# Designs tried in a protein design run: peptides against a protein of PDB entry 2MBZ. Part 75

Target 1, 143 residues: chain A of PDB entry 2MBZ
Amino acid sequence: GINLTPEEKFEVFGDFDPDQYEEEVRERWGNTDAYRQSKEKTASYTKEDWQRIQDEADELTRRFVALMDAGEPADSEGAMDAAEDHRQGIARNHYDCGYEMHTCLGEMYVSDERFTRNIDAAKPGLAAYMRDAILANAVRHTP

## One batch from the design tools (peptide; made by RFdiffusion4, then SolubleMPNN)

Design b2_p20_3_s2 (from b2_p20_3, 10 letters changed)
Fold by OpenDDE base, seed 1:
Structure b2_p20_3_s2 (fold): chain B 143 residues (1-143), chain A 20 residues (1-20)
Amino acid sequence: as target 1 above (143 residues)
Amino acid sequence: ALRRAAGAIAALSGLLGGPA
């Protein structure tokens, strides 16, 4: 699990505890390279590291919401750039994330109700918008 | 709400694990 005290976890994640999904994730993806890379990287993360990751996620959320509010299509340059930054953030903080992996994650955001309801708490339809932007970004980067 | 969404988006822990 995340190597933080309960108090630190609350400071960083609030009422959302990602460790509640640790067992399920291990069961589903425990033998994948992505899982191993993530565990290796995050094992040494400090409170400050996790806070930085949350700040990056907050910024990304704001960007996507702003794009939606502006009426920008999910396949716009702005939306695809935000999706690219999302992919790079995953690669930097967790595991190698190619475009195929990223599209799989995007599909999970709309197919797993747990993700959808959490993401859409910021803005209805945000998960679908992100998925579409992720797919568009993957397509434009596929030669 | 935004914090919760950020957590889901980043799926900072296992939620990522990466589906194949």
Scores: peptide ipSAE 0.111, ipTM 0.748, DockQ to the pose 0.544; fails the geometry check
Fold by OpenDDE base, seed 5:
Structure b2_p20_3_s2 (fold): chain B 143 residues (1-143), chain A 20 residues (1-20)
Amino acid sequence: as target 1 above (143 residues)
Amino acid sequence: ALRRAAGAIAALSGLLGGPA
């Protein structure tokens, strides 16, 4: 799991504890390359590493919210660029994330209520907006 | 203000490994 003290976890994640899903993740994805890559990368992460990841996610969330507030469609250049940054962030911090994997993640954001509720806590409809932007970004990068 | 939600996006995406 995440090797942080209870105090550090609170500082980084607040009231959300990702480790509550450790058993489910291992049971569902324990034999996948993505799981292996993520465990290998995150095993050495410090509090500062996790905080950096959270800051990146926070900035990306703000970008999507701003796009929605401005009325920009999910297939706009701005929204697709934000989706691309999201994909690249996952690749750097967790596991290889191609466009097909990214579209699957986007669909999970709207089909798994746990993701939807957590994402939409920032703004109602954000999960659906992200999914649509992710799909549009994948389409424009498909020959 | 959006840290919890933003953190959930990153943490869940990374920990769940990916459905594909």
Scores: peptide ipSAE 0.113, ipTM 0.756, DockQ to the pose 0.584
Fold by OpenDDE base, seed 3:
Structure b2_p20_3_s2 (fold): chain B 143 residues (1-143), chain A 20 residues (1-20)
Amino acid sequence: as target 1 above (143 residues)
Amino acid sequence: ALRRAAGAIAALSGLLGGPA
């Protein structure tokens, strides 16, 4: 789990509590390398580390929303670059995230209603936009 | 709303990491 006090968790994650999904995550992905890497890497994270991660996520969210508002296609360079930054952020902070893995995550964003609802809270259709951008980014990096 | 979305995008992505 995340080694933060309840107060720290609230400061960092606000209304979102990732630990609410810990049991499900363990049950579904507990035997994967990604899970192992994430648990190992995040075990030493401080409040400041988690805050940085959330700040990065906030920035990416705003970035995608801005792209959508500007009418930029999900396969535009801007959208694909944002998707790439998202992928690299996951790789840096959680687990090795290749383009195939990233694509799988993108599909989850639109297939799992919980993710869709959470993501689209920022802007309707954001999850689908992200998925498409993630896919496009993966394609351009796969000769 | 943004914080919730950001949490799902980042933290939940890290926790739910893996091909489903």
Scores: peptide ipSAE 0.110, ipTM 0.743, DockQ to the pose 0.603
Fold by OpenDDE base, seed 4:
Formats: C-alpha cells, structure tokens, sequence
Structure b2_p20_3_s2 (fold): chain B 143 residues (1-143), chain A 20 residues (1-20)
C-alpha cells in the first residue's frame, strides 16, 4: 500500500483512503501488467510524489469543470486535450495507458458508482463528461 | 470536494485502473 503515515495520508488525500481498496484491486487486477507497473512505480513514491499526483489530478478536475461550465462539448479540442493529459498522467505515474485502456477507465468512471460519486463531487456529470472526452480523444488518435 | 475528485482521478485511476 501507500507507505505514508496516517498524518501524511490525511495531508495528501484528506478523508479519502486509497488503501481501503487494496484487497479488491489485488483480487481484480493482481495478475495484470498494469498492477505490476503501478506497484513498482509507487513503491518509491514519497509524500511529495503523492502530493504532486494529487495536485495534477486537482488541476485536471478544475480544467474539466471549467470546460463544462463554459459549455464546451466533451469532444472539443480543449476537452480532448485534457483527456490526453489525463492519459499521459496515468502513464507517467502508474502504468502504461494506451487509448484502449483509457477508454476502459472512462467507462469505469460511469459504471462504478464509487468512481462516479467521488468524481461528481466536483460537479454533477463530470464523470460522464470525462468518459466522453476520453473516448473522443481515443477516436481522434485511432489509426 | 475537489480533493475527493482528485483522489478518484489519480489514486483510484492508479489503484483501481485496469480493464473493467
């Protein structure tokens, strides 16, 4: 799991504890390359690394919310670029994330109520908007 | 609220991310 003290976890994640999902993640994805890569990458992460990741996610959230508030379609250049940055962020911080994997993640954001609830805490419909942007970005990059 | 969203986007994507 995340090797931070309870205090550090609170500072970085607040009331959200990612480690509460450790067992489920292992059961569902423990034999995948993504899981292996994530465990390998994050094993060396410091508090500062986790904070950076959260800051990036926070910025991305604000970016998508701003797009929604502006009425920009999920398949707009701005939304697709945000989706691309999201994909690259996952690839950099966790595991190789191609466009197919990314679209699968997008679908999970709207099909798993836990993701939907947490994401939509920023703005209702954000998860669906992200899913649509992720799909659009994948389509524009499909050979 | 954004902290929770950040957690879902980053932490959950990293931890729960995979073919669903």
Amino acid sequence: as target 1 above (143 residues)
Amino acid sequence: ALRRAAGAIAALSGLLGGPA
Scores: peptide ipSAE 0.115, ipTM 0.748, DockQ to the pose 0.558

Design b2_p20_3_s3 (from b2_p20_3, 10 letters changed)
Fold by OpenDDE base, seed 5:
Structure b2_p20_3_s3 (fold): chain B 143 residues (1-143), chain A 20 residues (1-20)
Amino acid sequence: as target 1 above (143 residues)
Amino acid sequence: ALRRAAGAIAAFSGLVGGPA
């Protein structure tokens, strides 16, 4: 789990507590390489590390919202670049994330209602927009 | 401002380790 005090967790994540899903995650993915990599990396994360990750995610979220507000299609260069940055961020902070894995994550964002509701809290339809951008980015990088 | 939603994007992906 995340080794922060309750107060630190609130400062970083607000009302969202990722640790409430720890048991489910272990049950579903505990034997995967991605799970192992994530646990190894995050075991030493400080409050500052988690805050940095949240700041990066916040900026990316705002970037996608701005693209949507501007009417940019999900397969635009801007949207695909945002998706690429998302993939690279996951790779740096959590686990190796190739284009196939990224596409699967994008699909999960729209197929698991828990993800959809949380993502769309920023803007309705954001999860679907991200999924489409992720797919488009994967296609252009796997000709 | 979008901390909750941003946290879900990052934290879920990191903790889950991917569905594939």
Scores: peptide ipSAE 0.117, ipTM 0.753, DockQ to the pose 0.603
Fold by OpenDDE base, seed 4:
Structure b2_p20_3_s3 (fold): chain B 143 residues (1-143), chain A 20 residues (1-20)
Amino acid sequence: as target 1 above (143 residues)
Amino acid sequence: ALRRAAGAIAAFSGLVGGPA
């Protein structure tokens, strides 16, 4: 799991504990390359690393919300660019994330109610908006 | 609210080995 003290975890994640999903993740994806890469990368992460990751996610959330509030469609240049940054962030911090993998993640965001509920805490429909932007971004980058 | 959203976006995507 995340190698932070309880205090550090609270400072970074607050009441949200990502480790609550550790067992399920291992059970479902423990034999995948993505899981291996993520475990290898995050094993050396410090509190500052996790905080940076949270800050990046927070900024991305605000960015998508702003796009939605502005009425920008999910297949707009702005939304697709935000999706691209999301993909690159995953690739940088966790595991290689190609466009197909990214679209799969997007689908999970709207198919797993736990993801949907947590994402939509920022704004109703955010998960669906992200999924659509992710798909649009993938399409523009594939033949 | 954004904290949980950030956690979902980052931690879920990062901790999950991918939907396969």
Scores: peptide ipSAE 0.116, ipTM 0.747, DockQ to the pose 0.603
Fold by OpenDDE base, seed 2:
Structure b2_p20_3_s3 (fold): chain B 143 residues (1-143), chain A 20 residues (1-20)
Amino acid sequence: as target 1 above (143 residues)
Amino acid sequence: ALRRAAGAIAAFSGLVGGPA
């Protein structure tokens, strides 16, 4: 699990407790390379590391919301660039994330109600917008 | 709300070892 005190976890994640999914994650993905890589990478993460990750996520969320508010298509250059940054962030912080993996994550954002609900808390339809941008970005990078 | 959303995008996505 995340190596933070309860107080630190609250400071970084608020009422969201990612460790509540540890057992489910292990059951569903425990034998995957992504899981192993994530466990390896995050094992040494400090509070500051986790905070940075959350800050990056906040920035990305704001970017997508701004794109949606501006009426930019999910396959716009701006949206695809945001999706690319999202992919790279996952790769840097958690596990190797190719375009196929990223596309699968995007699908999960709209198919798993927990993700959809959490993501759309920032803006209704954000999960679907992200999924579409992720797909568009994957397409442009895999001609 | 944004913190929870950020968690879903980052921490939750990262802890979820990829559904692919």
Scores: peptide ipSAE 0.116, ipTM 0.752, DockQ to the pose 0.625
Fold by OpenDDE base, seed 3:
Structure b2_p20_3_s3 (fold): chain B 143 residues (1-143), chain A 20 residues (1-20)
Amino acid sequence: as target 1 above (143 residues)
Amino acid sequence: ALRRAAGAIAAFSGLVGGPA
């Protein structure tokens, strides 16, 4: 799991506690390469590493919200670029994340109500917007 | 709300490893 003290975890993740899902994640995805890669990469992460990851996520959230507020379509260049940054962030920090994997994640954001509620806390409809942007980004990178 | 959303977007995605 996350090798941080309870205090550090709170400072970094706040109201979101990854440990609450550890058992479910292991049961559902424990045999996947992505899971193993994530465990291997994050095993050495410091508080500062996790904080950077959260900061990146915060910035991405703000970008998507701004795009939505501006009325930019989810398949706009701006939205697709944000989706690409999201994909690359996952690839750098957690596991190899190709466009197909990314689209699967996007679909999860709208099909799993827990993800939807968490994401839409920033702005209603954000999860669906992200999913659509992720799909559009995948399409533009696939013949 | 933003922190919770950010955590779900990043950390949870990393932990999940992605659906099949």
Scores: peptide ipSAE 0.113, ipTM 0.748, DockQ to the pose 0.617

Design b2_p20_3_s4 (from b2_p20_3, 9 letters changed)
Fold by OpenDDE base, seed 2:
Structure b2_p20_3_s4 (fold): chain B 143 residues (1-143), chain A 20 residues (1-20)
Amino acid sequence: as target 1 above (143 residues)
Amino acid sequence: ALRTAAGAIAAYSGLIGGPA
């Protein structure tokens, strides 16, 4: 699990307890390279590291929301760049994330209602917008 | 709410859960 005290976890994640999904995570990802890599990387993460990750996620959320509010298509340069930054952030913080993996994650955002509801809490349709941007970004990088 | 939503955006949400 995440190496944080209950207090630290609350400060970083609020009421969200990532460790409550440990069993499901193992069931869905336990045999993947991503899972192994994530466990290896995050094992050394401090509270500050986790906070940074959350801050990066917040920034990306605001960025996508701003794009949507501006009416920018999900396949716009801005949206695709945001998707690329998302992919690279995953690679730095968690596990190798190629374009195929990224597109799969995007699909999960719209296929798993838990993720959809969670993401769309920031703005209705955000999950779908992200999925489309992720796909567009993958396409432009896989000619 | 935004913090939770932001966390769900991260790929690791699939590895640590994504609900609210």
Scores: peptide ipSAE 0.097, ipTM 0.748, DockQ to the pose 0.238
Fold by OpenDDE base, seed 1:
Structure b2_p20_3_s4 (fold): chain B 143 residues (1-143), chain A 20 residues (1-20)
Amino acid sequence: as target 1 above (143 residues)
Amino acid sequence: ALRTAAGAIAAYSGLIGGPA
């Protein structure tokens, strides 16, 4: 799990405790390379590391919301660029994230109600918008 | 502290190692 005190976890993640999913995650993906990479990388993360990750994610959310408010299609350059930054952020902080992996994550955002609920708390339809942008970005980067 | 959608996504995505 995340090696932070309960107080630190609350400061970084608020009421959301990602460790509550640890058992499910292990059962579903425990034998994958992505899981192993994530555990290896995050094992040494400090409170400051996790806070940085949260800040980056918040910035990305603001970008997507702004794009939606501006009426930009999910396959616009702006939306696809935001999706690319999302992919790179996952790759940098958690595990190697190619375009196929990224599209799978995007589908999870709309098919797993837990993700959809959390994402759409920022703006209704955000999860679907992100999924569509992720897919569009993957397509444009596929030779 | 306030939970954000983006924060939950990043943490959850990283922990689960992706669905693929």
Scores: peptide ipSAE 0.085, ipTM 0.754, DockQ to the pose 0.530
Fold by OpenDDE base, seed 3:
Structure b2_p20_3_s4 (fold): chain B 143 residues (1-143), chain A 20 residues (1-20)
Amino acid sequence: as target 1 above (143 residues)
Amino acid sequence: ALRTAAGAIAAYSGLIGGPA
């Protein structure tokens, strides 16, 4: 979990309440290395750490939205670079995130309507755009 | 205090130990 007060959680993460999914996540991911690494790494995070992570995430969201607004394909260099930064951000902040894992996450964004709705709140179709960018980025990095 | 797409992903990964 996160060692933040409810108020701090709201300040950092807004209206999203990840605690609603804690049991589901533990059931689905509790035996994975990703889960272990995330719990170990984030256990020491301060509010400032989480705020930094949120700021990075917000910037990335704006970046993807800007690409979509500009009509850039999801497999453009710009979109793939944004996807790469997303992957690296996960690796830096949470757990080792390879391209295969990243692709699986992208698929989750479009297959789980809860994720789709949350992501598309920023811009309709963003989840699909991210998934496609993630896939394209993975392909270009896979010999 | 706004919920963004990437922010929700980060929260999922960090808060509950989900994949992202």
Scores: peptide ipSAE 0.138, ipTM 0.767, DockQ to the pose 0.434; fails the geometry check
Fold by OpenDDE base, seed 4:
Structure b2_p20_3_s4 (fold): chain B 143 residues (1-143), chain A 20 residues (1-20)
Amino acid sequence: as target 1 above (143 residues)
Amino acid sequence: ALRTAAGAIAAYSGLIGGPA
């Protein structure tokens, strides 16, 4: 899991405990390349690394919220670019994330209430907006 | 400032949702 002290975890993630998913993830995907990559990458992460990842995610959230507030469609260039950055961020920090995987993540954001509730805390409907942007971005990059 | 914990979610998102 994330090798931060409780205080460090609070500083980075607040009330959210990312390790609450560890057992479920291991049970479902413990033998996959994605899991292996994630464990290998994060094993060396410091508090500063986790904070950077959180900051990047928060910035992306603000970016999507701003797009929604501006009335930009989820399939706009701006929204699709944000989705692409999201995909690349996952690939950089956690595991290889192709467009197929990314669309699956988007679907999970709206189908798993745990993720929906967490994401929509920033703005109602954000999870759905992200899902749509992710899908649109995947489509424009599909050969 | 927003704190969504999306980074933590992203760490496990693909593994929870997966290609399944």
Scores: peptide ipSAE 0.130, ipTM 0.770, DockQ to the pose 0.407; fails the geometry check

Design b2_p20_5_s1 (from b2_p20_5, 13 letters changed)
Fold by OpenDDE base, seed 4:
Structure b2_p20_5_s1 (fold): chain B 143 residues (1-143), chain A 20 residues (1-20)
Amino acid sequence: as target 1 above (143 residues)
Amino acid sequence: PAPPLDPSKANLLALMLSPL
């Protein structure tokens, strides 16, 4: 799980403990390469690493919200660039994330109500917007 | 259990729940 002290976990995640989902994650994805890579990478993460990751996620969320507020289509350059940055962030921090994997993540954002609800807390329809941007970004990178 | 109403935390969970 997250290799932080209880105090560090609180500083970074507050009342949310990602380790509460450890069993579900293992049961669903424990045999995947992505799981293995993520476990290996994150095993050495410090509090500062986790904070950075959350800050990056927050920034991307705000970026997508701003795009939506501006009326930019999900297949706009701005939205696709945000999606690309999201993909690259996953690759950098967690596991190899190609466009297929990324589109699968996008689908999960809209198919798992837990994610949809939480994402849309920032702005209604954000999960779908992100999914669409992810798909568009994948398409534009197809030769 | 559902994750908290926090997009960043939701994304983090999603990253751990790797569909491929």
Scores: peptide ipSAE 0.068, ipTM 0.721, DockQ to the pose 0.061
Fold by OpenDDE base, seed 5:
Structure b2_p20_5_s1 (fold): chain B 143 residues (1-143), chain A 20 residues (1-20)
Amino acid sequence: as target 1 above (143 residues)
Amino acid sequence: PAPPLDPSKANLLALMLSPL
């Protein structure tokens, strides 16, 4: 799926190889609209595009960590705004991401140990904090 | 550069795995 050379992939993703999950992704989500939209958008992405996406994710991670370190609740305006930016980033780069989809992603962050371990590498409890912020943001945007 | 396994990579996996 990622149309980068092995060298470019290493520069962007390091030791993490997204292609190792290609079969699982196709088996679980291959017939969904989100999958199709993502494949269509990312098919034209360059190394610079992928690097930009990684940089945006890193910035968001730092933002959430800073909120946690400051003691801001996950349902604070600051945390909910960060969650909203996360949702919009997904919509811009990959697929339509409504609040229900976003909430499902947040739940996966804490229910799949692979995600939890990876996210919490930045700060213990970050996955749960993100999930709670995502949920709070969804609630405030639901009439 | 060698970026470590981080939340951004977890997010990429989450984006690839579209839970519905």
Scores: peptide ipSAE 0.072, ipTM 0.724, DockQ to the pose 0.051
Fold by OpenDDE base, seed 1:
Structure b2_p20_5_s1 (fold): chain B 143 residues (1-143), chain A 20 residues (1-20)
Amino acid sequence: as target 1 above (143 residues)
Amino acid sequence: PAPPLDPSKANLLALMLSPL
């Protein structure tokens, strides 16, 4: 779980408690390398680390929203670059995230209503836009 | 495939879930 006090968790995550999904995550992914890497990396994370991760995520969200508002296609260079940054962020902070893994994440964003709801809170259709951008980015990096 | 892990604020559930 997240090694933060209840107060710190609230400051960083607000009303959203990631630990509420710990059991499901373990059940679904407990035997994967991604899970092991994530548990190992995050075990030493401080409040400041988690806050940085949240800030990066928020910035990326704003970036995608701006692209959508500007009418940029999900397969535009701007959208694909944002998707690449998203992939790299996961790789740095959690686990090795290849393009195949990333596309699977994108599919989850639109197939799991919980993810869709959370993502689309920023802008309706954002999850689908991200999925499409992730896929496009994967394609351009896979000759 | 298994659900991916995404630790981002909006995708924290994904952080805890792996798609492969």
Scores: peptide ipSAE 0.072, ipTM 0.742, DockQ to the pose 0.114; fails the geometry check
Fold by OpenDDE base, seed 3:
Structure b2_p20_5_s1 (fold): chain B 143 residues (1-143), chain A 20 residues (1-20)
Amino acid sequence: as target 1 above (143 residues)
Amino acid sequence: PAPPLDPSKANLLALMLSPL
């Protein structure tokens, strides 16, 4: 899994152990290109890399929450831009993430209650908002 | 401002999931 010492893992993830989901991830997605790309790419990541990824995710979460609090529609330019940054972040850090893939991820955020619950911990309805923004962003980039 | 993302199981899992 993550190539960090126990001490480094604690510094970045706290009490969370990502290895707990290795089996499920492999079982569900082990035969996909995205899985292979992610494993290959993250194998060289340092503690600083993982911390950066988490910081990026935190910032994006705050950005979406701010949009929701402001009453901005999920298909607003601001929301779609946030969705685009989300897509690009996945592409940079994990695997090639086109608009179709991104849309599928967005749908998973609302169809898998585990994702919904975790995402909505920041704000109720955030998962649905992200899904809608992801979809809108995909539409505007698909001629 | 929203609190920082809790490094939950699903959040990190989301980074590794590949539905396609």
Scores: peptide ipSAE 0.071, ipTM 0.721, DockQ to the pose 0.057

Design b2_p20_5_s2 (from b2_p20_5, 10 letters changed)
Fold by OpenDDE base, seed 3:
Structure b2_p20_5_s2 (fold): chain B 143 residues (1-143), chain A 20 residues (1-20)
Amino acid sequence: as target 1 above (143 residues)
Amino acid sequence: PAPALDPSKADPLALMLSPL
């Protein structure tokens, strides 16, 4: 799991306990390259690394919410750019994330109610908006 | 329909299940 003390985990993740999902994650994705890459990459992460990742995620969430509040379509340039930054963040911090993989993640955000509920905590409909932006971004980058 | 891990949170599923 995450190589942090209980205190450090609380400082970074608050009341969220990532360890509660470790078994399910392993069962569903343990045989994938993405899982392997993520485990290898994050094994050396410090508290500061995890905090940076959380900060990046929070910033992206605020960005998407702002786009929604402004009435910008999910296929707007702004929304697609935010989706691209999301993809790149995953690639940088966890595993290689191409456009196809990214679209699969987007679909999961709306098909798994747990993801939907968690994402939509920031704003109702955010998961669907992200999915649509992710898809649009993938389409514009199709060769 | 491809394996999709969202590590945006603490761990792939946990990270994604947490606020992005």
Scores: peptide ipSAE 0.055, ipTM 0.739, DockQ to the pose 0.188; fails the geometry check
Fold by OpenDDE base, seed 2:
Structure b2_p20_5_s2 (fold): chain B 143 residues (1-143), chain A 20 residues (1-20)
Amino acid sequence: as target 1 above (143 residues)
Amino acid sequence: PAPALDPSKADPLALMLSPL
């Protein structure tokens, strides 16, 4: 789990409590390598680490929203680069994330309404845009 | 199905849901 005090958790995650999903996460992914890697890597994370991760996510969200607002297609270089940064962020902070894994995550963003609702809070259609950008990025890196 | 571990507040399930 996340080794933060309730106060620290609130400061970093606000109304979102990641611990409330711990059981479901364990049930769905507990036997995967990604889960193991994430648990091992995040075990040492401080409040500052989690805050950095949130800041990175917020920045990426702003990038995608800006691309959408500008009318850039999800398969534009800018959108694909943002998707690549997203993939690398996952790899750096949580677990090995190849292009296939990333594509699967993108599909989850649009197939699980909880993800869709949460992501689209920033902008309607953002989850679908991210999914499309993730897929495009994966394609361009698959010779 | 790939678990999405996205620590983003916009993706709460990704934070807790690992891929694979």
Scores: peptide ipSAE 0.056, ipTM 0.745, DockQ to the pose 0.111; fails the geometry check
Fold by OpenDDE base, seed 1:
Structure b2_p20_5_s2 (fold): chain B 143 residues (1-143), chain A 20 residues (1-20)
Amino acid sequence: as target 1 above (143 residues)
Amino acid sequence: PAPALDPSKADPLALMLSPL
């Protein structure tokens, strides 16, 4: 779980409680390398670390929204670069995230209504746009 | 289908890991 006080959790995540999904995550992915890596890395994270992660995520969200508003296709250089940064962010903060893993995450964004709803809160269709950008980025990096 | 998780605010289930 997140090693923060209730106050710190509120400061970083607001009304969102990340720990509410801990059991489901463990049940679905507890036997994966990604899960182990994430648990090991995040165990030492401070409030500042989590805040940084959230800030990075927010910035990336704004970036994708801006691309959509500009009418840039999901397979544009800008969108693919944003997807790449997203992948790298996961790799730095949580677990080794290759392009295959990233595409799977993208698919989850559009197949799991909880993710779709949460992502699209920033802009309708954002989840689908991200998925498409993630896929395009993976393709361009596949020899 | 392989599940994927992202710890970003956009994907609450991905906060702790990312499945393939």
Scores: peptide ipSAE 0.058, ipTM 0.732, DockQ to the pose 0.133; fails the geometry check
Fold by OpenDDE base, seed 4:
Structure b2_p20_5_s2 (fold): chain B 143 residues (1-143), chain A 20 residues (1-20)
Amino acid sequence: as target 1 above (143 residues)
Amino acid sequence: PAPALDPSKADPLALMLSPL
């Protein structure tokens, strides 16, 4: 699991406990390369590393919300750029994330109510907006 | 589906779930 004390976990993740999903994640994805890569990378992460990752995620969330509030379409350059940064963040912190993998993640954001609920806590419809932006970004990068 | 790993507070399953 995440190499942090209960106190550190609270400081970084607050009321959200990522370890509560450890068993399910292992059952569903334990045999994938992505899972292996993530476990290898995160095994050495410090509290500071996790905090940085959370900060990056929060910033990206605010960015998407701002785009939605401005009425920018999900296939706008701004939205697609945000999606690209999201993809790159996953690649940097967790596992190799190509455009196809990213689109799969986007689909999960709208098909798994747990993700949808968590994401939409920032703004209703955010999960769907992100999914659409992710797809648009993937399309524009496909030769 | 691929494993979804997103450490964001808004993506609980993304931290551990990866779609393929």
Scores: peptide ipSAE 0.058, ipTM 0.743, DockQ to the pose 0.108; fails the geometry check

